Peptides against a protein of PDB entry 1EBD. Designs and how they scored, part 34

Target 1, 138 residues: chain A of PDB entry 1EBD
Amino acid sequence: KASYEGKVAAEAIAGHPSAVDYVAIPAVVFSDPECASVGYFEQQAKDEGIDVIAAKFPFAANGRALALNDTDGFLKLVVRKEDGVIIGAQIIGPNASDMIAELGLAIEAGMTAEDIALTIHAHPTLGEIAMEAAEVAL

## One batch from the design tools (peptide; made by RFdiffusion4, then SolubleMPNN)

Design b2_p13_6_s1 (from b2_p13_6, 6 letters changed)
Fold by OpenDDE base, seed 1:
Structure b2_p13_6_s1 (fold): chain B 138 residues (1-138), chain A 13 residues (1-13)
Amino acid sequence: as target 1 above (138 residues)
Amino acid sequence: MRVRRRLSAEQLA
C-alpha cells in the first residue's frame, strides 16, 4: 500500500494525472506459515449483505506442497454467488506472500472463479492451488 | 480495500 501510494504521489508531482482507486490492496504477514489476504474476507462480505461462496483448498492436497514437505494451510476464495466474481482471497501457507499477487490481479480485473479455473497453471506448482480453489467455487 | 493506479497508455510506454 505505502509503496504504491508513494508511486502515485511521485507521478502526480511529475505532472502526470494519477488517482488512487482502491479495490484490492494485499496484506501480508511473513510468518511461518506466511499469511496473505486481498479483498473481502467471507464474514466482511456477509456483513455487507453480499451472498458469497467461500471456496477453500488445502496445501496438503497440492502436489508441489507435498514435494516440498510444506503442506500446512490453505487458500480460500471469496466468490460472489450472483455472478461468480472473485471479491476476496486468503492464503495461509508456503509462498503466500507472492501467490497473493495473482489473486490480487484477478480481483482487480473483475475475474470470475471460472476464469481462474480455466487458466492453465504449471504442474506441479503451488500456484495450482488457486485453480483448485476456483474449481471448488463452481 | 484495493488501490488501482490508472496509468495512461503514454505512461505505460
Scores: peptide ipSAE 0.013, ipTM 0.393, DockQ to the pose 0.319; fails the geometry check
Fold by OpenDDE base, seed 2:
Structure b2_p13_6_s1 (fold): chain B 138 residues (1-138), chain A 13 residues (1-13)
Amino acid sequence: as target 1 above (138 residues)
Amino acid sequence: MRVRRRLSAEQLA
């Protein structure tokens, strides 16, 4: 957030119109387990009248998480029901701070849950949790 | 020029 805001501020100082986006800016808490979020929370989307699917997949069902003996938490995708577009994601678990980047990209690009579900993820990885959650949303 | 802003439900549609 701060780094992005710094770039926006620099552009404004240079005389270029710029605004800060608070939708696709990731928020991370480097706790144990890590917490990461990008885009809409499920309730925020509902409060704005967006019909959403909240797809959740637990780390305990992921082969890499099991191999690491670190299975606490889950990934949640917030998917707009009308067109399957991903509008938010929340992750609680190991490597959440890095895993959120894929979902941030997906939101910025207007990708669907199907796009993520049909993307080959390396096996076994924590990244597969995003794919599995996307499959749940279908 | 970078224009990023909060999207409303209408802007997401």
Scores: peptide ipSAE 0.010, ipTM 0.434, DockQ to the pose 0.176
Fold by OpenDDE base, seed 4:
Structure b2_p13_6_s1 (fold): chain B 138 residues (1-138), chain A 13 residues (1-13)
Amino acid sequence: as target 1 above (138 residues)
Amino acid sequence: MRVRRRLSAEQLA
């Protein structure tokens, strides 16, 4: 966030049109397990009248998480029902701080749950959980 | 350099 805001400020100082995009800015807590979020929480979307699918997939069902013996938590996708666009994601679990970047990119690019579901993820990886959650959203 | 902006859920579509 601060680094992104610094870039926006630098662009503004340089005379470029810029504004902070809070929707695409990730928030990370480096706890154990890690927590990461980007975009809307399910309740925030509902409070704004957005009809959403909240697709949740547990790390306990992820092959890499099992292999690492680190299966706490889940990934949640917040998907707009109207068009399948991903508008938020939350990750509680191993490597959440890095894994949130995929979902940040997805939101920034206006990708759908189908886009993630149809993206081949390396097997076995923690990142596959994004694909699994996306499949739940379909 | 990309122009940075605030996006709404509607702008994500």
Scores: peptide ipSAE 0.010, ipTM 0.423, DockQ to the pose 0.155
Fold by OpenDDE base, seed 3:
Structure b2_p13_6_s1 (fold): chain B 138 residues (1-138), chain A 13 residues (1-13)
Amino acid sequence: as target 1 above (138 residues)
Amino acid sequence: MRVRRRLSAEQLA
């Protein structure tokens, strides 16, 4: 966030169109396990009157997480029910700080849970958890 | 250079 805000400020000073997108900017806590979020939390969406599906998949069911003996946490997708568009994602678990980037891209692109579910992820990877959570949303 | 914009869930639809 801070780095991005610095870029936004620099671009604004340079006279370029620039605005902070708080929906697309990830928040990361480098704890153990790591925590990452982008877009809406489930409750935030509900508070705004958005009907959502909260699709959750645990790292305990992810093959790579098992192989790494690092299975704490989950990935959650916040999916708008009307059209299946992903509007938020939260990750608690291994490599959350890096994995959030895929979901940030998906949100910025207006992708659906189906788009993620139909995307082939390498096996076994931590990233497969995004596909698994997307399948839960279907 | 990227034009950065503020997006909402509706804009992403």
Scores: peptide ipSAE 0.011, ipTM 0.437, DockQ to the pose 0.153

Design b2_p13_6_s2 (from b2_p13_6, 5 letters changed)
Fold by OpenDDE base, seed 3:
Structure b2_p13_6_s2 (fold): chain B 138 residues (1-138), chain A 13 residues (1-13)
Amino acid sequence: as target 1 above (138 residues)
Amino acid sequence: MRTRRRLSAEQLA
């Protein structure tokens, strides 16, 4: 966020068109396990009157996480019920800080849970958990 | 059919 705001400010000072958009800005905590979030939390969506599906999949069921003996946490997708569009995601677990970027892209592109579920992920990888959570949302 | 668009906060509401 701060880095992006700095870029926008620099561009504005230089006379270029620039705007800050706070939609799909990732938030990361480099703890153990790592925590990452983008877009809406489930409760935030509900508070705004958005009817959502919260689809959760645990790292304990991910083949790569098992192979790494690092199975704490989960991925959660927040999916708008009316059209299946992904509006938020949270990851607690291994490589969350990097994995959140795929879901940020999905939100920015207006992708659905079906779009992620139908995307082939390499097996076995931590990234497959996004596909698994998307399947839960269907 | 997959539809792609950049979403603002208003479009998510």
Scores: peptide ipSAE 0.013, ipTM 0.428, DockQ to the pose 0.045
Fold by OpenDDE base, seed 4:
Structure b2_p13_6_s2 (fold): chain B 138 residues (1-138), chain A 13 residues (1-13)
Amino acid sequence: as target 1 above (138 residues)
Amino acid sequence: MRTRRRLSAEQLA
């Protein structure tokens, strides 16, 4: 957040049109397991009257997580039902701090769960869990 | 550098 805001400020100082997109800014807690979030939580979307699918996939079912013996937690996608657009994501688990970037990109670009589901992820990787969660949302 | 944007909850909804 601070680094992003700093870049926006630098762009403004340089005379470039710039604004901050708070919806697509990730929040990370470097705990064990790591926690990361971007965009809407499921309840936030519901409170705003957005009809959503909350697609959850556990690290216990991820091949890389199993191989690493680090299977705590899950990835959750918050997907708008109307058009399948990803509007939020939460990750509790290994490498959540890095993995959230894919979902941040997806939200910023207006991607759907199908876009993620149809993206080939390297196997086996932790990041593959995003694809698995996206498939749950379909 | 690219133009950075503001996206509101209303734009996302």
Scores: peptide ipSAE 0.015, ipTM 0.391, DockQ to the pose 0.159
Fold by OpenDDE base, seed 1:
Structure b2_p13_6_s2 (fold): chain B 138 residues (1-138), chain A 13 residues (1-13)
Amino acid sequence: as target 1 above (138 residues)
Amino acid sequence: MRTRRRLSAEQLA
């Protein structure tokens, strides 16, 4: 957050007026397991009157997580029902701090759960869990 | 939804 705010401030000073949209800025806690979030939580979306699908997939079902013997946690996608657009994501589990970047990009670009589900992920990787969660949302 | 949006100077004033 602070680094990104600093970049926006530097752009404004350089004659490119810009503002930060905090909704899509990732939050990370480097705990064990790691926690990462970007965009809406399910309850936040509901409180704003957005009809959402919360698609959850566990690391216990991910081939790479099994191979690493690190299967605690899950990925959750928050998907707007009207158009399938991803508006939030939460990850609790291995490499959550890095994996959140893909989902941040997806939200930034206005991608759908279908866009992620149809994107080929390398096998076996932790990142496949995003594809699996996206398939749950379809 | 964008993490960063460029605005006109008038929009930031």
Scores: peptide ipSAE 0.009, ipTM 0.385, DockQ to the pose 0.320
Fold by OpenDDE base, seed 5:
Structure b2_p13_6_s2 (fold): chain B 138 residues (1-138), chain A 13 residues (1-13)
Amino acid sequence: as target 1 above (138 residues)
Amino acid sequence: MRTRRRLSAEQLA
């Protein structure tokens, strides 16, 4: 957050139009399991009147998580119903702190659940859970 | 240039 704000401030000082976009700023807690979030939580979207799908996929169903014996938690996508655009994501589980970056990129790029679902993720990886959650949203 | 792109409630609406 602070680094991002610093970049925005630098751009503004340089005379470029710049605004901080807090929606795309990830939040990470390095707990066990790790927690990461970017964009809207489901309830936040609902409170703002956005009709959303909350697509959840558990690490207990992920082959890599099983192999690691670290299957606690899930990935959740918050997807706008009208057009399938990803507006938020939460991860509780192994490697959540790094895995959130893909979803942050997806949100910033205005990608849909279909875009993620159609992206090949290596098997078996923790990352493929994003693809699985995206499939749930379709 | 960093802008809110399709991420505000107004932009999402």
Scores: peptide ipSAE 0.010, ipTM 0.424, DockQ to the pose 0.114

Design b2_p13_6_s3 (from b2_p13_6, 5 letters changed)
Fold by OpenDDE base, seed 5:
Formats: sequence, structure tokens, C-alpha cells
Structure b2_p13_6_s3 (fold): chain B 138 residues (1-138), chain A 13 residues (1-13)
Amino acid sequence: as target 1 above (138 residues)
Amino acid sequence: MRTRRRLSEEELA
């Protein structure tokens, strides 16, 4: 957050148009399992009157997680119902701290759950869970 | 349908 805000501030001072979109700022906790979040939580979206789909997929169903014997947790996508746009994501599980970057990019770019579902993810990988969760949202 | 976010100049100011 602070590094991103510093960059945006520097760009603004330099006379370049820049805006901070706090929706795309990730938060990470390096616990075991790791926790990561970007954008809206489901309840935050609901509190703002946004009708959302919360699409959840467990690491227990991910082939790479099984192979690693690290299957605790899940990935959750928060998808706006009206247009399928991803507005939030939460990951609890292996490599959540790095995996959240894909979802941050997706949110910043205004991608839909369909965009993620149609993106080829390598098999078997932990990252494949993003595609699986996106398919749940369709 | 594939989506890409587009911002106006006003949104970037």
C-alpha cells in the first residue's frame, strides 16, 4: 500500500495524471496458511448494495495442493452479478501471497470471471484454483 | 464476453 501510494504521489507531482484505486491494493498475512485479499470482501460489497456472487473453490480439490500435502483453505472470488466483473478476491492457503497478484491484475483491468475461466492455467498448479473458482461464478 | 476497464481522462485526474 505505502509503496503504491508513494509511486502514485510521485507521478502526480511530476505532472502525470494518476489516480489511486484502492480496490486493487492487495493485503497479505504471511501466516500458515497464508492469507491474501484484494478488492471487496463479500460482506463489504453487500453493505454497499452490490449484488454479488461469492464463488469459492477449496485447495482440497486442487491437484497441486494435494501433491504438496497442503490442502487447507480456499480461493474466493467476489463477482458482481450484473456484469460478471471481479471486484474482490480472497485466498487462504498455499502460496496465497503470490497468487493474489493475478487477481489484483484482473480487478485492476476490469476483467470478468469469464476472462479468468478462459485463461489457460498450467496443470497441475496452485494457480489453477483461480480458474476453477471463476468457473463456479459462471 | 471479454472485458477491459477503460478510464476517461477525468477519472485519471
Scores: peptide ipSAE 0.015, ipTM 0.447, DockQ to the pose 0.067
Fold by OpenDDE base, seed 4:
Structure b2_p13_6_s3 (fold): chain B 138 residues (1-138), chain A 13 residues (1-13)
Amino acid sequence: as target 1 above (138 residues)
Amino acid sequence: MRTRRRLSEEELA
């Protein structure tokens, strides 16, 4: 967030008017396991009256996580039922801090769970867990 | 003025 806002400020200083207009801002904790979140938590969406699917997939079922012997945690997608749009994501597990960026992009672009599910992810990677969770949400 | 995200059709209307 701060770095992104810094770019906007730099552009303004350079005479290029720009605006920050985020749909979602990622939050990351560099713990072991890492924790990352972007957009709505499931309960937040429910509290706002949004009907959601909470699609959860464990790292214990991810081929790369198994190969790395680092299988703690999960990815959760929060998907709006009405249109399948991804409105939030949480990751607890290996490389969560980097993996959240894909989901941040998806949310900012208004992508659906189907968009992620139909995107080919390299095999075997930790990133495949996003695809797996998206398939759960279909 | 440049917005760094795309607007939905609803936001553009």
Scores: peptide ipSAE 0.011, ipTM 0.388, DockQ to the pose 0.069
Fold by OpenDDE base, seed 1:
Structure b2_p13_6_s3 (fold): chain B 138 residues (1-138), chain A 13 residues (1-13)
Amino acid sequence: as target 1 above (138 residues)
Amino acid sequence: MRTRRRLSEEELA
């Protein structure tokens, strides 16, 4: 957040009209397990009257997480039911701080759960969990 | 005004 705000401030000082968009700014806690979030939480979307699917997939079912013996947590996608667009994501688990970037990109680009589900992820990887959660949303 | 993403907050709501 602070780094992004710094870039916007620099552009504004340079005379370029720029605004901060807080919707797709990731929040990360480097705990064990790591926690990461981008966009809407399920409850935030519901409070705003957005009809959503909360698609959840556990690291306990991820082949790479099993191989690493680090299976605590999950990935959750918050998907708008009307059009399948991803509007939020949360990750608790191994490498959450890096894995959230794919989902941030998906939100920024206006991608759907289908877009992620149809994207081939390398097997076995932690990142494959995004594809699995996207399939749950279909 | 530059927003750096394709969807507006209004489009997500």
Scores: peptide ipSAE 0.012, ipTM 0.346, DockQ to the pose 0.075
Fold by OpenDDE base, seed 3:
Structure b2_p13_6_s3 (fold): chain B 138 residues (1-138), chain A 13 residues (1-13)
Amino acid sequence: as target 1 above (138 residues)
Amino acid sequence: MRTRRRLSEEELA
């Protein structure tokens, strides 16, 4: 967050029109299990009057998580119902702090749940859970 | 929706 605010300030001083949008700023807690979030939580979207689908998939059903014996938690996608656009994501589980970057990119790019569902993820990987959660949202 | 973006003068008005 602060680094992007610094870039915006530097660009403004240099005479380049720029702005920062805080919607897609990731938040990470390096606990066990790790917690990561980007964009809207389901309740935040509802409070703003956005009709959403909350698609949740557990690490207990992920092949890599099973192989690692680390199956606590889940991935949740917050998908705008009108157009299928991903507007938020939360991960509680193994490697959440790194895995949130894919979902941050998806949100920044205005991708849909279908875009992630149709993206081939390597099997078996923890990251494959994003594809599984996207399938739930369809 | 962007962490940072360049805007036109019209978008900043």
Scores: peptide ipSAE 0.009, ipTM 0.384, DockQ to the pose 0.268

Design b2_p13_6_s4 (from b2_p13_6, 4 letters changed)
Fold by OpenDDE base, seed 1:
Structure b2_p13_6_s4 (fold): chain B 138 residues (1-138), chain A 13 residues (1-13)
Amino acid sequence: as target 1 above (138 residues)
Amino acid sequence: MRTRRALSAEELA
């Protein structure tokens, strides 16, 4: 957030029209396991009257996580039921701080769970868990 | 101009 705001400010000072609109701002805690989130939590969406699917997939079922012996946690997608659009994501587990970027991009682009499910992820990778969670949402 | 707009919370509801 602050780094991005600094970049926008620098561009504005350089004479480029720039505005900050915050939709999908990632939040990261560099704990063990790492925690990352972007967009809505399931309960936040429900409190706002959005009908959602919470699709959860565990790192214990991810081939790369197993190979690394680092299988604690999960990825959760918050998907709007009416159109399948991803409106939030949470990751607790290995490399969550970096993996959240894909999901931030997906939310900002208005992508669906189907878009992620149909995207080929390299095997075996930690990032493949996003595809698995997206398949749960279908 | 970098325009980045996604749906607001109100547009998602």
Scores: peptide ipSAE 0.010, ipTM 0.345, DockQ to the pose 0.069
Fold by OpenDDE base, seed 5:
Structure b2_p13_6_s4 (fold): chain B 138 residues (1-138), chain A 13 residues (1-13)
Amino acid sequence: as target 1 above (138 residues)
Amino acid sequence: MRTRRALSAEELA
């Protein structure tokens, strides 16, 4: 957040058109398990009157997480029902701090759950959980 | 269709 805001400020000072896109700014807590979020939480979307699907997939069902013996937590996608666009994501679990970047990119690009579901993720990886959660949203 | 959508400012809000 602060680094991004600093960049936006620098661009504005340089006379470039710059806008702060708060939707795509990730928040990370380096706890055990790690926590990461980007965009809307499910309740925030509901409070704003956005009809959403909360698609959740547990690390306990991820092959890499099982192999690592680190299966606590889940990935959640917040998907707008009208058009399938991903508007938020939360990850609690292994490597959440890095994995949130894919979903931040997806939100910034206006990608749908289908776009993620149809993206090939390497097997076995923790990253496959994004694809699995996206499939739940379909 | 897998395409980067051009989002309006309203869609990003």
Scores: peptide ipSAE 0.016, ipTM 0.405, DockQ to the pose 0.047
Fold by OpenDDE base, seed 4:
Structure b2_p13_6_s4 (fold): chain B 138 residues (1-138), chain A 13 residues (1-13)
Amino acid sequence: as target 1 above (138 residues)
Amino acid sequence: MRTRRALSAEELA
């Protein structure tokens, strides 16, 4: 957030009419395992009366995580049922701090779980877990 | 994508 706001400020100072207009701000905890979140948590969506699918996929079922012997945790997608739009994501596990960026992009772009499910992810990668969780949401 | 966009003068007002 701060670095991004700094870029917008720099652009404004340079005479470019720019503003910060974001939907989803990532939050990261660089623990072991890493924790990352963007957008709604499942309970937050429910508390706001949004009907959601919480699609969860474990790193224990991810080929790259298995190869790395780092299989703790999961990815959770929070998907709005009415239109399949991804409104939140949480990752606990290897490389969560970097992998959250794909989901931040998805939320900012108004993408659906189907959009991610139909996106080819390189095999084997940790990032495939986003695709797998998206498939669960379908 | 909504993050960091160039806006018109009217949108920034």
Scores: peptide ipSAE 0.018, ipTM 0.373, DockQ to the pose 0.282
Fold by OpenDDE base, seed 3:
Structure b2_p13_6_s4 (fold): chain B 138 residues (1-138), chain A 13 residues (1-13)
Amino acid sequence: as target 1 above (138 residues)
Amino acid sequence: MRTRRALSAEELA
């Protein structure tokens, strides 16, 4: 966020068009476990009158997380019920800060939960949890 | 030109 805001400010000073889209910018907290978010939280979507599915999958059920003995937390997808489009994602757990980028791309591309569910993820990986959460949304 | 906006669900789709 801050780096992007700095770039936007520099571009504006230079007389170039620039925009800050706060909803689409990922937010990361480097805690233990890490926390990451992009797009809508479930409550934000509900407050705007969007009917959503909050699909949640725990790291305790992820094969790589088990192998690493780091199983705290979950991945949550916020999926619009009307068309299955992913409009938000939250991760609390191992490697959340890096894993959020895949979900950010999915949101920006207008992908559905089915698109992620049908994408082959390497096994066993932490990233595989995105596929598992997408399957919950179906 | 500097713009600040929140994206709608339609813009995210």
Scores: peptide ipSAE 0.006, ipTM 0.327, DockQ to the pose 0.113

Design b2_p13_7_s1 (from b2_p13_7, 6 letters changed)
Fold by OpenDDE base, seed 3:
Structure b2_p13_7_s1 (fold): chain B 138 residues (1-138), chain A 13 residues (1-13)
Amino acid sequence: as target 1 above (138 residues)
Amino acid sequence: PASRPKLERLAAL
């Protein structure tokens, strides 16, 4: 957020037209386990009257997390029921701070849970948990 | 469903 706002301000000072129009601003907490979020939380979507599927998959079922002996937490996708569009994601677990970028891209591009479920992830990786959570939303 | 570009690629196979 702040880095992009700084770029827009520099372009405006240089006399160039510029705008900031982002749907998905990531938030990261570098705790143990790490926490990352982008877009809607499940309760925020419900409070706005959006009918959602909250698809949750645990790191305890991820092959790479098991191999690393780091299986705490989960990934959650917040999916709009009407069209299957991903409107939010939360990760608590290993590498959450980097893994949130895939989900930020998916939300900005207006992708569906099926788009992620039909994307081949490398095996075994922590990133496969996004595919597994997307399959839960189908 | 998947996005339009993905569906179009799948239908072209």
Scores: peptide ipSAE 0.181, ipTM 0.809, DockQ to the pose 0.035
Fold by OpenDDE base, seed 4:
Structure b2_p13_7_s1 (fold): chain B 138 residues (1-138), chain A 13 residues (1-13)
Amino acid sequence: as target 1 above (138 residues)
Amino acid sequence: PASRPKLERLAAL
């Protein structure tokens, strides 16, 4: 957020039209394990009356996480049940700070869980957990 | 279902 607001301000000063109109602002905690979030939490969506699927996949089932011996945590997708649109994501686990960017892009683009499930992820990668969680949401 | 961009891409194949 702050870094991006600074970029928009710099672009405006440089005479480039720029706006801060993001739907999905990521939040990251560089703990061990890392924590990242973008968009809605499951409870926030429920409190707003959105019927959601919370699709969760553990790093303990991810081939790259197993190979790294770093299997703590999970990815959670918050998917609007009506249309399958991804409205939020949370990651607790290895490389969560970088992996949240895919899900931020998916939310900003109005993508569905099926869009991620049908995206080929390289094997073995931590990023495959997004595909696996998307498959749980189908 | 897939998003509109995905559906449009699939329809163009």
Scores: peptide ipSAE 0.081, ipTM 0.732, DockQ to the pose 0.041
Fold by OpenDDE base, seed 2:
Structure b2_p13_7_s1 (fold): chain B 138 residues (1-138), chain A 13 residues (1-13)
Amino acid sequence: as target 1 above (138 residues)
Amino acid sequence: PASRPKLERLAAL
Protein backbone atom coordinates (compact mmCIF):
# COMPACT_ATOMS: atom_id res chain seq x y z
CA LYS B 1 0.00 0.00 0.00
CA ALA B 2 2.36 2.80 1.16
CA SER B 3 4.99 2.09 -1.56
CA TYR B 4 2.29 2.02 -4.25
CA GLU B 5 0.69 5.26 -2.98
CA GLY B 6 4.17 6.86 -3.01
CA LYS B 7 4.66 5.82 -6.67
CA VAL B 8 1.22 7.16 -7.68
CA ALA B 9 1.93 10.43 -5.83
CA ALA B 10 5.30 10.80 -7.62
CA GLU B 11 3.61 10.20 -11.02
CA ALA B 12 0.89 12.77 -10.19
CA ILE B 13 3.53 15.37 -9.13
CA ALA B 14 5.33 14.72 -12.44
CA GLY B 15 2.06 15.52 -14.33
CA HIS B 16 1.49 11.93 -15.52
CA PRO B 17 -1.99 10.35 -15.44
CA SER B 18 -2.15 8.17 -12.33
CA ALA B 19 -4.83 6.77 -10.04
CA VAL B 20 -4.86 4.78 -6.80
CA ASP B 21 -7.03 1.70 -7.35
CA TYR B 22 -7.40 -0.24 -4.10
CA VAL B 23 -9.29 -3.22 -5.68
CA ALA B 24 -6.20 -5.46 -5.91
CA ILE B 25 -4.02 -3.88 -3.17
CA PRO B 26 -2.87 -6.67 -0.82
CA ALA B 27 -3.17 -6.28 2.96
CA VAL B 28 -0.86 -8.49 5.06
CA VAL B 29 -0.47 -9.11 8.79
CA PHE B 30 2.79 -10.97 9.56
CA SER B 31 1.33 -12.86 12.53
CA ASP B 32 1.56 -16.58 13.28
CA PRO B 33 -0.41 -17.74 11.37
CA GLU B 34 0.02 -15.03 8.71
CA CYS B 35 -3.07 -13.22 7.40
CA ALA B 36 -3.41 -11.86 3.87
CA SER B 37 -6.26 -10.32 1.88
CA VAL B 38 -6.77 -8.84 -1.59
CA GLY B 39 -9.93 -7.45 -3.23
CA TYR B 40 -13.39 -7.97 -1.78
CA PHE B 41 -14.37 -9.69 1.39
CA GLU B 42 -17.55 -11.75 0.95
CA GLN B 43 -19.61 -9.31 3.05
CA GLN B 44 -18.30 -6.24 1.16
CA ALA B 45 -19.36 -7.81 -2.14
CA LYS B 46 -22.82 -8.64 -0.72
CA ASP B 47 -23.22 -5.09 0.68
CA GLU B 48 -22.55 -3.77 -2.88
CA GLY B 49 -25.22 -6.14 -4.28
CA ILE B 50 -22.74 -8.56 -5.95
CA ASP B 51 -23.91 -12.18 -5.99
CA VAL B 52 -20.82 -14.19 -4.94
CA ILE B 53 -19.58 -17.69 -4.30
CA ALA B 54 -17.30 -17.95 -1.26
CA ALA B 55 -15.08 -21.00 -1.81
CA LYS B 56 -12.98 -22.16 1.17
CA PHE B 57 -10.20 -24.76 1.38
CA PRO B 58 -8.35 -25.64 4.65
CA PHE B 59 -4.56 -25.96 5.07
CA ALA B 60 -5.24 -29.20 7.00
CA ALA B 61 -6.18 -30.85 3.66
CA ASN B 62 -2.91 -29.78 1.92
CA GLY B 63 -0.01 -32.25 1.62
CA ARG B 64 2.69 -29.55 1.98
CA ALA B 65 1.02 -28.01 5.06
CA LEU B 66 0.91 -31.51 6.63
CA ALA B 67 4.60 -32.09 5.79
CA LEU B 68 5.48 -28.72 7.40
CA ASN B 69 3.35 -29.54 10.49
CA ASP B 70 1.60 -26.16 9.94
CA THR B 71 -2.04 -26.84 9.08
CA ASP B 72 -3.91 -23.99 10.79
CA GLY B 73 -6.20 -21.81 8.69
CA PHE B 74 -7.66 -21.70 5.20
CA LEU B 75 -7.84 -19.93 1.86
CA LYS B 76 -11.12 -18.27 0.79
CA LEU B 77 -11.90 -17.14 -2.76
CA VAL B 78 -14.65 -14.58 -3.41
CA VAL B 79 -15.95 -15.30 -6.92
CA ARG B 80 -18.57 -13.28 -8.82
CA LYS B 81 -21.31 -15.79 -9.61
CA GLU B 82 -22.37 -14.22 -12.94
CA ASP B 83 -19.08 -14.88 -14.77
CA GLY B 84 -16.82 -16.78 -12.34
CA VAL B 85 -14.38 -13.82 -12.05
CA ILE B 86 -12.26 -13.76 -8.88
CA ILE B 87 -12.93 -10.46 -7.06
CA GLY B 88 -11.31 -11.21 -3.68
CA ALA B 89 -9.23 -13.62 -1.63
CA GLN B 90 -8.35 -14.14 2.04
CA ILE B 91 -5.64 -16.44 3.42
CA ILE B 92 -4.92 -17.38 7.02
CA GLY B 93 -2.01 -19.83 7.22
CA PRO B 94 1.67 -20.48 6.47
CA ASN B 95 3.21 -18.30 3.74
CA ALA B 96 -0.07 -16.32 3.26
CA SER B 97 2.00 -13.12 2.66
CA ASP B 98 3.58 -14.62 -0.50
CA MET B 99 0.62 -16.79 -1.60
CA ILE B 100 -1.61 -13.69 -1.90
CA ALA B 101 0.47 -12.44 -4.87
CA GLU B 102 -0.92 -15.12 -7.25
CA LEU B 103 -4.46 -14.10 -6.31
CA GLY B 104 -3.66 -10.38 -6.64
CA LEU B 105 -2.43 -11.12 -10.19
CA ALA B 106 -5.57 -13.16 -10.91
CA ILE B 107 -7.85 -10.26 -9.80
CA GLU B 108 -5.87 -7.63 -11.77
CA ALA B 109 -5.97 -9.81 -14.92
CA GLY B 110 -9.74 -10.47 -14.55
CA MET B 111 -9.14 -14.24 -14.19
CA THR B 112 -11.86 -16.73 -13.31
CA ALA B 113 -11.89 -19.56 -10.78
CA GLU B 114 -11.60 -21.88 -13.82
CA ASP B 115 -8.33 -20.16 -14.86
CA ILE B 116 -6.80 -20.99 -11.44
CA ALA B 117 -8.35 -24.50 -11.26
CA LEU B 118 -6.92 -25.35 -14.71
CA THR B 119 -3.42 -24.03 -13.80
CA ILE B 120 -1.04 -26.84 -12.85
CA HIS B 121 0.43 -26.22 -9.39
CA ALA B 122 3.50 -28.19 -8.28
CA HIS B 123 2.91 -31.13 -5.92
CA PRO B 124 3.24 -30.96 -2.96
CA THR B 125 3.02 -27.14 -2.45
CA LEU B 126 1.00 -24.65 -0.40
CA GLY B 127 0.05 -23.06 -3.77
CA GLU B 128 -2.21 -26.06 -4.51
CA ILE B 129 -4.65 -24.60 -1.92
CA ALA B 130 -5.48 -21.80 -4.40
CA MET B 131 -6.20 -24.42 -7.08
CA GLU B 132 -8.32 -26.51 -4.68
CA ALA B 133 -10.34 -23.47 -3.54
CA ALA B 134 -10.88 -22.54 -7.21
CA GLU B 135 -12.17 -26.07 -7.92
CA VAL B 136 -14.66 -25.64 -5.01
CA ALA B 137 -15.94 -22.45 -6.72
CA LEU B 138 -16.79 -24.27 -10.04
CA PRO A 1 -12.79 -7.53 -18.52
CA ALA A 2 -12.92 -11.30 -17.89
CA SER A 3 -10.11 -13.54 -19.16
CA ARG A 4 -10.55 -15.45 -22.43
CA PRO A 5 -11.48 -19.15 -22.10
CA LYS A 6 -8.35 -21.34 -21.67
CA LEU A 7 -9.13 -23.46 -24.76
CA GLU A 8 -9.51 -20.33 -26.92
CA ARG A 9 -6.18 -18.99 -25.59
CA LEU A 10 -4.44 -22.33 -26.28
CA ALA A 11 -5.82 -22.47 -29.86
CA ALA A 12 -4.30 -19.01 -30.53
CA LEU A 13 -0.70 -20.11 -29.68
Scores: peptide ipSAE 0.036, ipTM 0.651, DockQ to the pose 0.041
Fold by OpenDDE base, seed 1:
Structure b2_p13_7_s1 (fold): chain B 138 residues (1-138), chain A 13 residues (1-13)
Amino acid sequence: as target 1 above (138 residues)
Amino acid sequence: PASRPKLERLAAL
């Protein structure tokens, strides 16, 4: 957020047209385990009257997380029921700070859970958990 | 459903 806001401000000062038109702004906490979020939390969507599916998949069921002996936490997708559009995601677990970028891209592009479920992820990877959570949302 | 760009691409195959 702040880095992009700073870039837009610098470009504007330099006389270049620039805008911040992002739907999805990531938030990361570099704790152990890492925490990352983008878009809506499930409760925020419900408080706004959005009917959502909260699809959760645990790192304890991820082949790469098992191989790393780092299986704490989960990925959660917040999916709008009307059209299957991903409107939020949360990750608590290994590499959450980097893995949130895929979900940020998906939300910004207006992708659905089915778009992620139909994307082949490499096996075994931590990122594969996004596909598994997307399949739960179908 | 998949996103519109994905659906449009699949329908063109």
Scores: peptide ipSAE 0.168, ipTM 0.802, DockQ to the pose 0.040

